# Designs tried in a protein design run: peptides against a protein of PDB entry 7UQJ. Part 50

Target 1, 160 residues: chain A of PDB entry 7UQJ
Amino acid sequence: PELYQNFNITPPRGVLFHGPPGTGKTLMARALAASCSSDERKITFFMRKGADILSKWVGEAERQLRLLFEEAKKHQPSIIFFDEIDGLAPVRSSKQEQIHASIVSTLLALMDGMDNRGQVIVIGATNRPDAVDPALRRPGRFDREFYFPLPDVKARFKIL

## One batch from the design tools (peptide; made by RFdiffusion4, then SolubleMPNN)

Design b1_p11_3_s1 (from b1_p11_3, 6 letters changed)
Fold by OpenDDE base, seed 2:
Structure b1_p11_3_s1 (fold): chain B 160 residues (1-160), chain C 160 residues (1-160), chain D 160 residues (1-160), chain A 11 residues (1-11)
Amino acid sequence: as target 1 above (160 residues)
Amino acid sequence: as target 1 above (160 residues)
Amino acid sequence: as target 1 above (160 residues)
Amino acid sequence: DEEAAYLEALE
C-alpha cells in the first residue's frame, strides 16, 4: 500500500520508464527508491541490466531472474529495476531470439506469479519502448509507462 | 535538411560528444533525438555501446555495424548513437588491437559510404576524445565535437 | 596538494561515491576531474567499471589493476574512477567469490602501496555501499564517502 | 556563455 502510494501507482503494476538515454531513468528509479525509503522502512533496491542478463547469465538467466524475484520478495518492500530492459527483447538472430524469448517468458511468469506484489515494484527502463515485448506491457506487468522527456529544447541550444 | 537544422549541424557530419562521464552525453544525444522528433517526424534512435560492439559481437562486429547503418538508413530520419565509442579504440593488446582496427576501419567506411547522410546523424560519445582514432575525427566523420562541461563547481561544493 | 585542495579532501584518501543509480556519480567524478584540470595542469582521468574488471579481465584482472595504478602514477595528477565498484564485491557463487576476493585484495594492496598518493585520487562509485567490502572503506582507502542524493522529490511528482 | 564559447571555438 504505502510503497505504491509513494509511487502514486496502483499495485501490482510494473512501471516502464522509457525515454531517451541519459534522461535519468536509472536516476529516477533510484530517486523513487530513496524517496520511498524511510528510516523505519528501507526499500531494498535491486538493479539488473538487460544486457547483463543476456551476457553474464548465459544458460542461467532464467534461474537468476527467479532468484532475483525471490530475493526481492524476501527483502520487501523492494524495487527491482531492470535497466536497459529492451536488452531482453529478442534480437533478430534466431538463436538469440530463442534465448530472449525464454528469458522474456520467465520474466512474464515471474511478474504474473507474484502473489504479494504490494511490496515489490518492478521498474523497467528502456530506450526503446517499441522494442519491449508487448506482453510485458500488459496489465499486471509493465502496465504503467512513464516517458522521460528530454531536457528542455533550450538546453539543446545551450550545448549546440 | 530539417534534422540537421534542428541539430544546428551541417550535413553530413558526425558529432563527437566528449566530456567527463555522466556529463549527460547519452542524455543529450537522446534529448536531441526527441527534440528533433515531432508527431509527424519521429526520429529513430539507435544506440550501441563501443564496449558491446567489441564484447558481444566478437567475430560479427563488422556485420552488426553494417546492419546498424542499414537499419538507420531504412528508418530515416535517424540517429546512431555510439556510447563509449572510445571502447572501439585499439587496446594495447596486439590481438585486441587488430580486432579494434578492423572495427574502426569498418566504422570509417560506413561513415564515408553514407550517400544520403542528410537523414542519419551519427553521434559518438566518449569520455576520452584523445583515445578516439584521429581518423574518426576527420571531416565527413566525427568532424564536429561537443564538449560536455562539468556541472558548475558550485554543484561540487553541494555534494562535497 | 592542489588536487586534494580542489577536492576539499586530505591526501591520500579514496572517495566512495554512493547513491542511487543515475544520481550522477560518474558525472560528478569527471566533473571533479575537469574542475581540477587547468590548461597548465590537466588531470588524467582513468575510468574502469567494476563489472568490466571481472568480465573482460578474467585471469588478468590483478595485473590490469596494477597497470592501471602505474599508469595513473605516470600521468599525475590523475583520478582513477572505478564505476560500479560494487561489481568487484563477491557474488554468492563460490568460484566468483574467490576471484572477487583476490581482485579486492589486489585493489586494497594498490591503494595501500601508493607512495605518492598526493597526485592520484581514487574514486569508487557504487549503488550499494553496503556491498563494498568494508576493508575498502577503511582509512587510507575509500575513507571518505559522498552520498549522491536523489533529485528533489518534486522531480518525482513531475514524472509520476 | 561558456558552453556557447566552447561551441563557437569548435566551429
Scores: peptide ipSAE 0.005, ipTM 0.282, DockQ to the pose 0.032
Fold by OpenDDE base, seed 4:
Structure b1_p11_3_s1 (fold): chain B 160 residues (1-160), chain C 160 residues (1-160), chain D 160 residues (1-160), chain A 11 residues (1-11)
Amino acid sequence: as target 1 above (160 residues)
Amino acid sequence: as target 1 above (160 residues)
Amino acid sequence: as target 1 above (160 residues)
Amino acid sequence: DEEAAYLEALE
């Protein structure tokens, strides 16, 4: 909320943090959540890991997503942070198409159903933005992207 | 290297970064690797995820660990970063004792086998230091620990 | 640059990252710098530590700041990141008034002298925004602030 | 509370 207020921009419904592993995507999401919280305005931070939603809630992932968004709305201003969102909403071309497609469709519907006036920000973090369903990267969803590259040191990190 | 020079401390063989998810453990490891790299002295950064080593290298995890440490030694000064090290070296009491015990034993031996004069630093990150085998937290291994607490929002993160 | 383009906002001359130590300020600055770099548009990232400028360049800090801004302008689009900017530009009320005042005055002049059309972004990171000269936090300088709250204190940082 | 759970696990 306040981040977007400071930029005088309409808060996007979703922000995609993407970049190599260990570039601080998750940390930044938490830091942003925290920074937007003041003594006067407590932001509720909801964290979920994409792979955890799929694995822990087999057949209930859609329901858990709905509950998450309802809870976020109830506790607004709020941030929903999806860590490893590529695990939750992989590209539809994966051989496990049906389950992933249902979860993606639910997330799309939830993102679309968020009132633009809502004080709910969704942050998705991924190491593979190419592995996120392009439908999530459309306007009104994760319509803003932040690349978190490796800390460029003047010295070539030969990350082998 | 320079980090330890600044503290006038013998570089520990291993540093455990522990704290809740998204507290910047992985990031700090990369930032440290990066900060220790100069134009004159390139540090090689090796990143592995504990769960990935177990899942991708079923029956070869020990070999892959050995190769990783050999490669790190070959490319010294180097940093080995184990993200989610609790996934690689869980507490021995887990029902999957034998496979985990072998990997733990290999990692212990590799940590013990690093010459104190070696320019190889091992950083392990975990969200659950309690889930890391206590043997890894002994002197000469991960003998230094840094807690990465959740970003304190002056406002109640109700991390639900 | 691209961060601000993505937000369709006029790039502020400066962004202040503030928050407790270890909250990812330095990292976020690096991540933003590198995120703004694409294959088509390489952003030049200049990193300086405030304390280093004061300590390494006693009597030349003003010159080094001028050179830094000139180099950043020459290599635009660019980001200047001042880590620990409170070390470079402490509040003028500190007993070491004269040297700090000269450096602050130089930084103010450099921030003011940046053309709004320039593709140079200045990011200052501090653990103590209260220790940064308020003159730097005025419009046209570090006119945007991001709080990087602690990774939550509720868990005892036993920084041993 | 993931933080509380993490703290409890440290303890």
Scores: peptide ipSAE 0.000, ipTM 0.366, DockQ to the pose 0.063
Fold by OpenDDE base, seed 3:
Structure b1_p11_3_s1 (fold): chain B 160 residues (1-160), chain C 160 residues (1-160), chain D 160 residues (1-160), chain A 11 residues (1-11)
Amino acid sequence: as target 1 above (160 residues)
Amino acid sequence: as target 1 above (160 residues)
Amino acid sequence: as target 1 above (160 residues)
Amino acid sequence: DEEAAYLEALE
């Protein structure tokens, strides 16, 4: 109990898996969930695609995000995996994606509102780390970032 | 208890994450720590950059390594993550890096000195696996190696 | 107990790590095992190369697979990691690899025969996800897939 | 091949 207070190891609420398509971001999150799942301690894995959470209605997307986080909290320990999170939380400065500003704000609030004792890990996967709102990359949110890189081109061309 | 003695599954004391910069080595270690952290069982995550442990004084770097391993042992279960471990433990044959020989020796001794029952996992991340001292890659040390590769060029060009 | 019934989070029996050679598939499985291993709960890690399980005799390979799964079940919680699983379970439609059809069938049966409460995770690593039998990629088998990609060519060329 | 051989030697 007390030990985590001293090293201020805020259990990472958010981990950003970034790297090109097919880099294994999605399944890394699943493998993490699987490896830590036991009979005694199963991890609930929620997968959502950023674009799939983005319903035709931004207000419905906000509600779906809230429900997702509530459900994840109810089913602790849990992992929320956002595939293509750049589709959910684009950079606010993007004129094309200003319609997403409310969804980004909701995701920010949900990540900020998690109790530090919560066993909910949020993993965002993106092919465009620079397209993810910098506000999501701050401490207490996606404050940890993974790059997922390509297979060696020489090795790949030998397979092909 | 006895079963791990039979399959000689020495709990990996050291795992080397190797691959080019931005391949997600650092955050993989963090995601592993996060995924296995629970309310009942939090994993203490220690991050050190190889070059940051290398203070201006090699003797201070040794002391910092000892303290780090003692602290990790005190806070079990724990992960020690060395980012850019090639900066801490360069190949001993490198004339430029002979000043690091004492630090490498200290790290070797610390990894060898871990009890097999210890819940301390050491993860080294490097962009240059061949620049890491081969002595660190032996059984009981960084005896397990991950390559972290680049994003698919075709997929990347479709994102550009 | 009941919560996993509701979200039908069938604990992933199989996770496919796919991506080119040297992408860190093998060691990811090992790091997952290490991160979830504790003094109280050690994970038994079984590694097999697909081609190594394929003895000169297909009937011996089947027996080895059965023994491997029995041993993994006996040593729960456990991870079975198949390196180069495309060597063990090629696409059944491949005329060259029809000799492997029995081994594929055995692996299918073993994965299907795992109890949902089993703490055995099977990780297959391949450089050719499209060379893996689609039947192995169905729910209850390798129903989760990781792509492991290459290092950024620009970043790699800056390191060379 | 060397990586595979090294992994086999670790088992």
Scores: peptide ipSAE 0.000, ipTM 0.194, DockQ to the pose 0.097

Design b1_p11_3_s1 (from b1_p11_3, 6 letters changed)
Fold by OpenDDE base, seed 5:
Structure b1_p11_3_s1 (fold): chain B 160 residues (1-160), chain C 160 residues (1-160), chain D 160 residues (1-160), chain A 11 residues (1-11)
Amino acid sequence: as target 1 above (160 residues)
Amino acid sequence: as target 1 above (160 residues)
Amino acid sequence: as target 1 above (160 residues)
Amino acid sequence: DEEAAYLEALE
C-alpha cells in the first residue's frame, strides 16, 4: 500500500515469495506491512499458513478464506500473507486432492474478485514454487515473484 | 562458533529463538551460520523442523537425531537449527505423547552429551515458548533465549 | 542491544554489512532490530539511505546526522541503519567531494563520540565495501564487517 | 494483533 503508493506503483494483487526455508519470506512480508503503516495509517496484517487452511479449517476452509478476504477488505489497507502456500498443494491422497482443488479454487476466485482499486495485497510464501498450483501464478493472482535466496554463510557472524 | 570464539565466549549448547511467526527466527539462525563462515572456515548449517522430526522420522526419529548430532560434530563448526521446535510438543494423542517423550528425551540426552569444547551450536525456534518442554530450557540445553518481536510498525515508516 | 546483552557481549559501535544487492543486508538489520526488542524493551530503529543524506539533507546533512545520533541516544537501546552507505561516497564532482568530505567527517566524529556504554548500534550497508571511506572501517567505527554474498549458484539450480 | 496474540499465549 504505502510502499507502492510512495513509489507510484500499482500494487500487484498477489506476490509470491519463494526460496529456501528460513530466507526471511515471512519476515519480509511483516516488514512490508510495518513499513507501510504510519501513525496515521496502520496496515492490517493477516497471516495464515497453507497447512492450517487444510487442517484447522477442515470443511470450513473455503468459508474461512472468504471471511479472511472480506475482513482484509474491511480493514484496508491490508496484507494477507499465506505462509507455506504450497501446503495447499495436495498430499498424495485422492481425498486431499479434492480438498485441495476446492480450497485452491476458492483462493483463485477470491484473488480474481479483488478490485485493483482495493488496498489489499496478498503475499504467498513457499519453499517450493514448483509445488504451487500454476493457476495461482497467472496474471491477476500471484503474478509477481520474488526469490529469497539463502543468505550466504559468511555475512552474518560478525553481527553477534 | 566463530562468533563466540571471536568474543572469547563459550557458546551455549543451545539457544532458543522465540517470537511471533515471521519475525525472522529462521533467517537469524541462517544469518548466524552465514556470518560464522569464512573462506577458510565454513560453518555447516543443519536445519530440521520439529514437525518433520515427528512425521518424516516416524520410528527413526531418535536415530536420525543421533545421526544429525554426529554429523554436526563431524562437520564442526556447525549449527543445528530446529525450526518450530514446539512441533515436538505432543499433539493431544497418547501415542504422540509417547513418541514426543522419546524424541524429546533423546534430544535432551544429545544436548547434555555435547562437549563444551565442541563447536556445535543448537538453535531452536518457536512461536510458542510455553509449548517447548521446560526440560529443554534448562542450563546446558536451550539456556539462552532470544525474543523476536514483531517489528515495530512505527520504526519502519521512518525507513521509507 | 538485547541480543548482545543476552550474550553479555559489548555491541560494536558500528557494523558494516557488505555484499551484492538483494543479499538481505537491510532485512538483516531489521531482523536484528526486531530480535533485540522485547515487551519490556523495544529497540528504536532509525534508517537512512546514504543517497538521501546527500539529496534530502542538502546543506543540513551534518545537522540531521547529529540530530539522528542524539535521537538514537535518547531512545536507546537503538539501531541506526545506514543503507547504501557508499552513497555518501562522492560522485566524481568536486562539489560532491566537498559535501561528502564534510558529511563523512561528521559521521566519523559522531561514531567516535559514542560511549561504549551506550546502547546505540550503527549498521552500515553497502554493495561496494571498496567505495566506503576507509576511515569509517577503523576501530571504534564500522570495525566489524559482514559479507552478504550471493547465495551459492548451486542452491539456485536445485530450486529451479 | 499477532504480537498481542503471541504475548497472550505467553501469559
Scores: peptide ipSAE 0.000, ipTM 0.447, DockQ to the pose 0.044

Design b1_p11_3_s2 (from b1_p11_3, 6 letters changed)
Fold by OpenDDE base, seed 2:
Structure b1_p11_3_s2 (fold): chain B 160 residues (1-160), chain C 160 residues (1-160), chain D 160 residues (1-160), chain A 11 residues (1-11)
Amino acid sequence: as target 1 above (160 residues)
Amino acid sequence: as target 1 above (160 residues)
Amino acid sequence: as target 1 above (160 residues)
Amino acid sequence: DEEEEYLREME
């Protein structure tokens, strides 16, 4: 309850942080974890990078995701932060490797399988929200989105 | 000397960081601490939250402030960062609790009591600069203000 | 002049931001750009990711670096921020690809070629300062280092 | 390792 109240999110809904690189998505996720952590209720913060799950866990990514969610549930209240989630769950295409499809399917199942009473929040960060599989952006998954704009300096950030 | 040169602030001048939530006030304070820390001269960074001083130290807040400033002086060069300083030092009103008035008075005295040779910088962060007691914004106290604009989000950070 | 005074850095010295992932290195670089940008003097902020320069510009990375520095000079006062600079300029080893050695050599030459009158600041961010080529960490290059610690929830930023 | 250490500090 309190964790979700602190985040103003309804369980088991994930949050998509999207915006240009270096807009503080990762920082915000950590700051939220820190802000919601009290002496009475520590929040466990799990960070994973989407590309790392694909590259470091070749053939075991689904298992590693399951283990991550199990560990997050065991250490609830908890936050799972997926940095560069577009690397983990790219948009499903006919040319998508079976591996990516399997990983995405696993993540979908894990998010759907989160008990509404669980105090596990999932935050996905991406620079490319349109590269994230739309199935992950449905209600009960990453159904809340926060845009992290560039700090508009009145200075022309020409991101070329 | 070098700490104040690095901040381009004259001691004992405090700095008020103000701007909307999530504009990086706390991050900037930490980064300034990191920025001014060299291998030869480590800067001690003290962080306190204004609301925490009021809530966690009921009846001892004045003492805790004194101890904080003493410790900062002992570990100079140092930075004292008050996050949400508007929680610590709200504008004095006729209806304000005696406790708040006492705490503000203590903070005023501590800032005024900083020796010009001391290498203690005080940074206050707030989302509500107008909620900070004007007495704290006078010369020799928080007499420099840095606005942390919203990252010019076209994105409405509707922090509802 | 003013830009470098605001940063308290001597031109053309680069700044290495190092620390764990999501400690706000990128956010700080942007906040510095914002802080030094006035209505009268807008700072142009250029962001590049080290790994992107290596991967996206195969065989043109040196040219792209040159163009970046030329554009930064043209739009001075400016900041060039290299995110994940360890990806662009890994430590030179006997097994390192000629491409990396060439890119590092180009970056060295570009940093050394910055006119002291130029208002171009170079910020490199890395999670692995020891993975950055030591030649880049010499005087006149990334000769200032800022550690971005994890937001230790424990009040003691011991910047060791 | 630093991420795991941070995770442990948050526990």
Scores: peptide ipSAE 0.000, ipTM 0.233, DockQ to the pose 0.048; fails the geometry check
Fold by OpenDDE base, seed 5:
Structure b1_p11_3_s2 (fold): chain B 160 residues (1-160), chain C 160 residues (1-160), chain D 160 residues (1-160), chain A 11 residues (1-11)
Amino acid sequence: as target 1 above (160 residues)
Amino acid sequence: as target 1 above (160 residues)
Amino acid sequence: as target 1 above (160 residues)
Amino acid sequence: DEEEEYLREME
């Protein structure tokens, strides 16, 4: 919250961190939470993995998302970090596509329901921004995107 | 390469990076690879996820691990980074436990088979060091472990 | 400490981390310290800000630098991290330029006085590598430099 | 705190 307030910029409802694996997306989210936390103003940091939303919350993923957003609102100022948000993407089965569509629909509704007056920031991290539902990338959701490049020192990381 | 030479410590065959999610384990591995790479001496960086070894390489995981270590040896100096190495841990099915045991056994053999004269470093990253097979944490394998604490603003990194 | 030994690279006395603000320089330095610390071999991490050396240690900055290097030597293996080392750069007053020149001269002498047998690594971080005195960037000082690239924000993070 | 939780899981 503070990073956006300090710059007199209206905090986005959602920010998408995208880039190759191990480019510091998750670390940046935590560092942002830490850097925004003072002794006088602690920021609550909620972390969830996209794959965990599908696998751990089988049959309750939507409810758990609602609870997460309510808890984040209760503990304002807060950050909700969705690591591997592309892990909400359907696996190759039609049944999983339906489950995905429902979970994504719930996340869309929750992000749309966030009043701009709330001190809740949502950060999504992905290695595959193309695998993130385009509806999540619309204004009022993950409407800002940040590319995390590979740490390149002068030496060409040929990541083959 | 340099930070570790200063300490006159026998280079481990493997290093375990452990700590909470998003503490920069993967980023550090990449930054180390980058920092070790000069124009005159490029380091080849191999990255694999523990879960991908189980899921993408179904029935060939052992062969793919062997090929990975051979390729790393061919492209010396090199780093093999296993992200989420605890993802090699068994999934709740007995059949997957057998597959896990076989994959871990292969990784153990590959790490044991590394000549100390080789310029191949293996880095494992985990959020759950207890979920990493204790056999991987023995001397000559992941015999050094590094804790990645949360970024806290209060700069008391008491690295006690 | 280990990754640098494996590659038979002479450990630098100093490493300069440079790149835009928020690229993880400070975080990397901390993670390196943590990643060099094992249960058997704790690394002492000393952190100082360049601006704090000028402001908090007014009239004693040189003495405090000497004490810092002595303490780091006493607690080997150790890392001295200078965050915002460009903050040692003079503020617009001629009197501060003289103070800066004296502090930088002291730092140069301290880095030159480090025996290569000492297990003390100096890391400097800056957003402005051009604002770091070129004398600090010479062999035997900050003779290795690591660029921390921006996450190329397709979206203008105007960090103005 | 996630760090305290992580440390408790390690203990």
Scores: peptide ipSAE 0.000, ipTM 0.414, DockQ to the pose 0.043
Fold by OpenDDE base, seed 3:
Structure b1_p11_3_s2 (fold): chain B 160 residues (1-160), chain C 160 residues (1-160), chain D 160 residues (1-160), chain A 11 residues (1-11)
Amino acid sequence: as target 1 above (160 residues)
Amino acid sequence: as target 1 above (160 residues)
Amino acid sequence: as target 1 above (160 residues)
Amino acid sequence: DEEEEYLREME
């Protein structure tokens, strides 16, 4: 969040953190939330795991997403972090098409419905950006993407 | 922590974490501190932001550095983390020469004065390793450097 | 890494990173691997997700663990990182008792079988340390534990 | 919820 302020760039409604497992995507999201939270302005951080939303809330996932976005809007400024978002919003052509298509459609609508005046940032983390529905990666949704490279072994090699 | 023991490498007095903004440098320092803290042996983690030391303690920065190192020594084992160390220790040729030169000289002396028996590690994080005074990057100071690569420059540029 | 050297403490064979989701456990493990790798001495980093080992290798999980430890031993110095280790080694009293008990027993045997001369470090990350079999948390296994607190403003205050 | 539970377990 602070980075976006420094650049006078309108914060994207959604940011996709992508990269190999264990490159720090989830950690960065939390660190960003914590760093943007001042004593004067607490940022509420909501975290959900994509696979958990599907598995725990079978048939209620859409409602849970709506409630999450409403709660995030109520507790502005807020960050919604979806860890493993590829588990929540797989490519629409996946074998579980109907359930996933509805959840993806709900998430799309929720992201599209976020007014420009809302102080809600959505961060999605994935190890597989190509497994995320391309509709989520369009402008006004997860329109910004951060790659988390493997800490190139070489770059850390300069330390030891 | 353990890996350095296995290599019989004298632990550097200082480690420089460098890489573009938001690559996880500060977070890594915290996690290293947490990861080196056991129930039997708590590591005291001191964090300072380079620009904050300059701005908050104008004229007292040297004294604050001395106190920080003394406190870290008192609370061994300890980690001193300087976030944005390029803000504290800019290249000596910068226009704010006199104040910065004195602060840098104090930091150099403090790092040089750490006995090999001291359990104080200094971590500096910077987005601009070339903006850090080269004297700090010499052996016995920040003699080890961790590159935090951009999550693919291209992907971050899509965000920024 | 450096902190353990300063303490003359025999590096634990295993380190447990625990803390709430997105506190940086996996990132720290990768960053620890990369920082311990020098140009002279490359550390091989093996990463496995606990749930993936169970789900992908049902009935072969024990063999895959053995192969992983053999490969890590072959490529010394090496780090084996188990992300979500609570998914691989749940408490033995869990309803999936038989498969998990065998996998846990294999992991215990592999960790116990690591010679003190071996340059293999095992890092387990979990959001639920109490969901990890207590036998894995004993001396000679995951005998060191690192809490990754939420960047609670308070925890940040302890660091600042 | 899992995070609050984890925090409660660590307290």
Scores: peptide ipSAE 0.000, ipTM 0.251, DockQ to the pose 0.049

Design b1_p11_3_s2 (from b1_p11_3, 6 letters changed)
Fold by OpenDDE base, seed 4:
Structure b1_p11_3_s2 (fold): chain B 160 residues (1-160), chain C 160 residues (1-160), chain D 160 residues (1-160), chain A 11 residues (1-11)
Amino acid sequence: as target 1 above (160 residues)
Amino acid sequence: as target 1 above (160 residues)
Amino acid sequence: as target 1 above (160 residues)
Amino acid sequence: DEEEEYLREME
């Protein structure tokens, strides 16, 4: 938020956190939520996993996404964090592809339907940015991407 | 390793990092690896996901676990990090329960087979410590548990 | 950045990330840098460690800080990340206290000298916010603090 | 330098 203000950048509706596993994408999202909330200004933090959107919400995933965005809007300012957002990607069954396509289409519509004046930020985390539907990565959606590298190449060279 | 030496604590063979999603368990494991490695003392960091042990190593998971522990022993001092170790837990099909039981049994045997003088630390991370086989949580295995809460209860109350 | 914009908050000159080791402070800073850079708008990310400012730049730390801020200003928009900023704190020798005081004074002056229109953000990370000179934590400097809680206080108490 | 270079390569 402050970084984009400093840079006179319109805040994206969505931010994609991408990088190798264990590079702290989820921790970042939580830290952002915690850091932006004060006693006077509570930020409501919603978290969902991409895999849970497919598995736990079978047949109701679209409805649950809608409810999530409505609840986030009701509790503004708010952050919606989708952990493992690439987990909205189907397992290769034709039936799952259709379910996936419907869920992703719903998410696209919800992100497109967010008022730019809304105090709802959507953060998606993925280990596989290329497995995220390119339509989610377009302007007005997850239009900003944040690479979470492994700890310093030097730290990596010290570990590997 | 050095942390436990500094505290005159016998290093556990295994440490269970447990807590809600996005509480930095994986980040902590990486940070521990990075912080314990110096230019003079490289720590080799191995990472596996519990779900990958089941899915990618179907029919060879036990072999791959053995190879992982052998490689970790070869590259001492080393850390083996099992992310989402509860993902070794089956989906409720009898066939998956058997596969899971075999994999977990192999992991138990490998942890039991580690010499206390070995400079191999095993870290397991889970969001669901109660979904981890209690046999893994016994002395000589994941005998130390570190709860990773959500960011400060105050931050949690500010976010929820 | 975006969080502060979304919240209509004037961006701080400096942000203090504080919290126990391994809570993702450095990761957060990198993620913020990566997240605020687009193909159209590169953000130059500078990283320094507090301990390195004292040890590697013995006798030239003040000069190196000045050069860092000048380079960051030259490559706007930019982020300066001071990892382990409490490492500017001396070991309790009178000579190190003087060196530290000079370095901190230089950093204070550099932060005070930043134009509010400048697209340079300073992020300091520390495990010990109370070891950071209170003068650095004042308005116009590190005037916002983000607590990176341990996953659990209980996890820390189980590790210590 | 390597870290700044790595960050530059990832941008």
Scores: peptide ipSAE 0.000, ipTM 0.304, DockQ to the pose 0.035; fails the geometry check

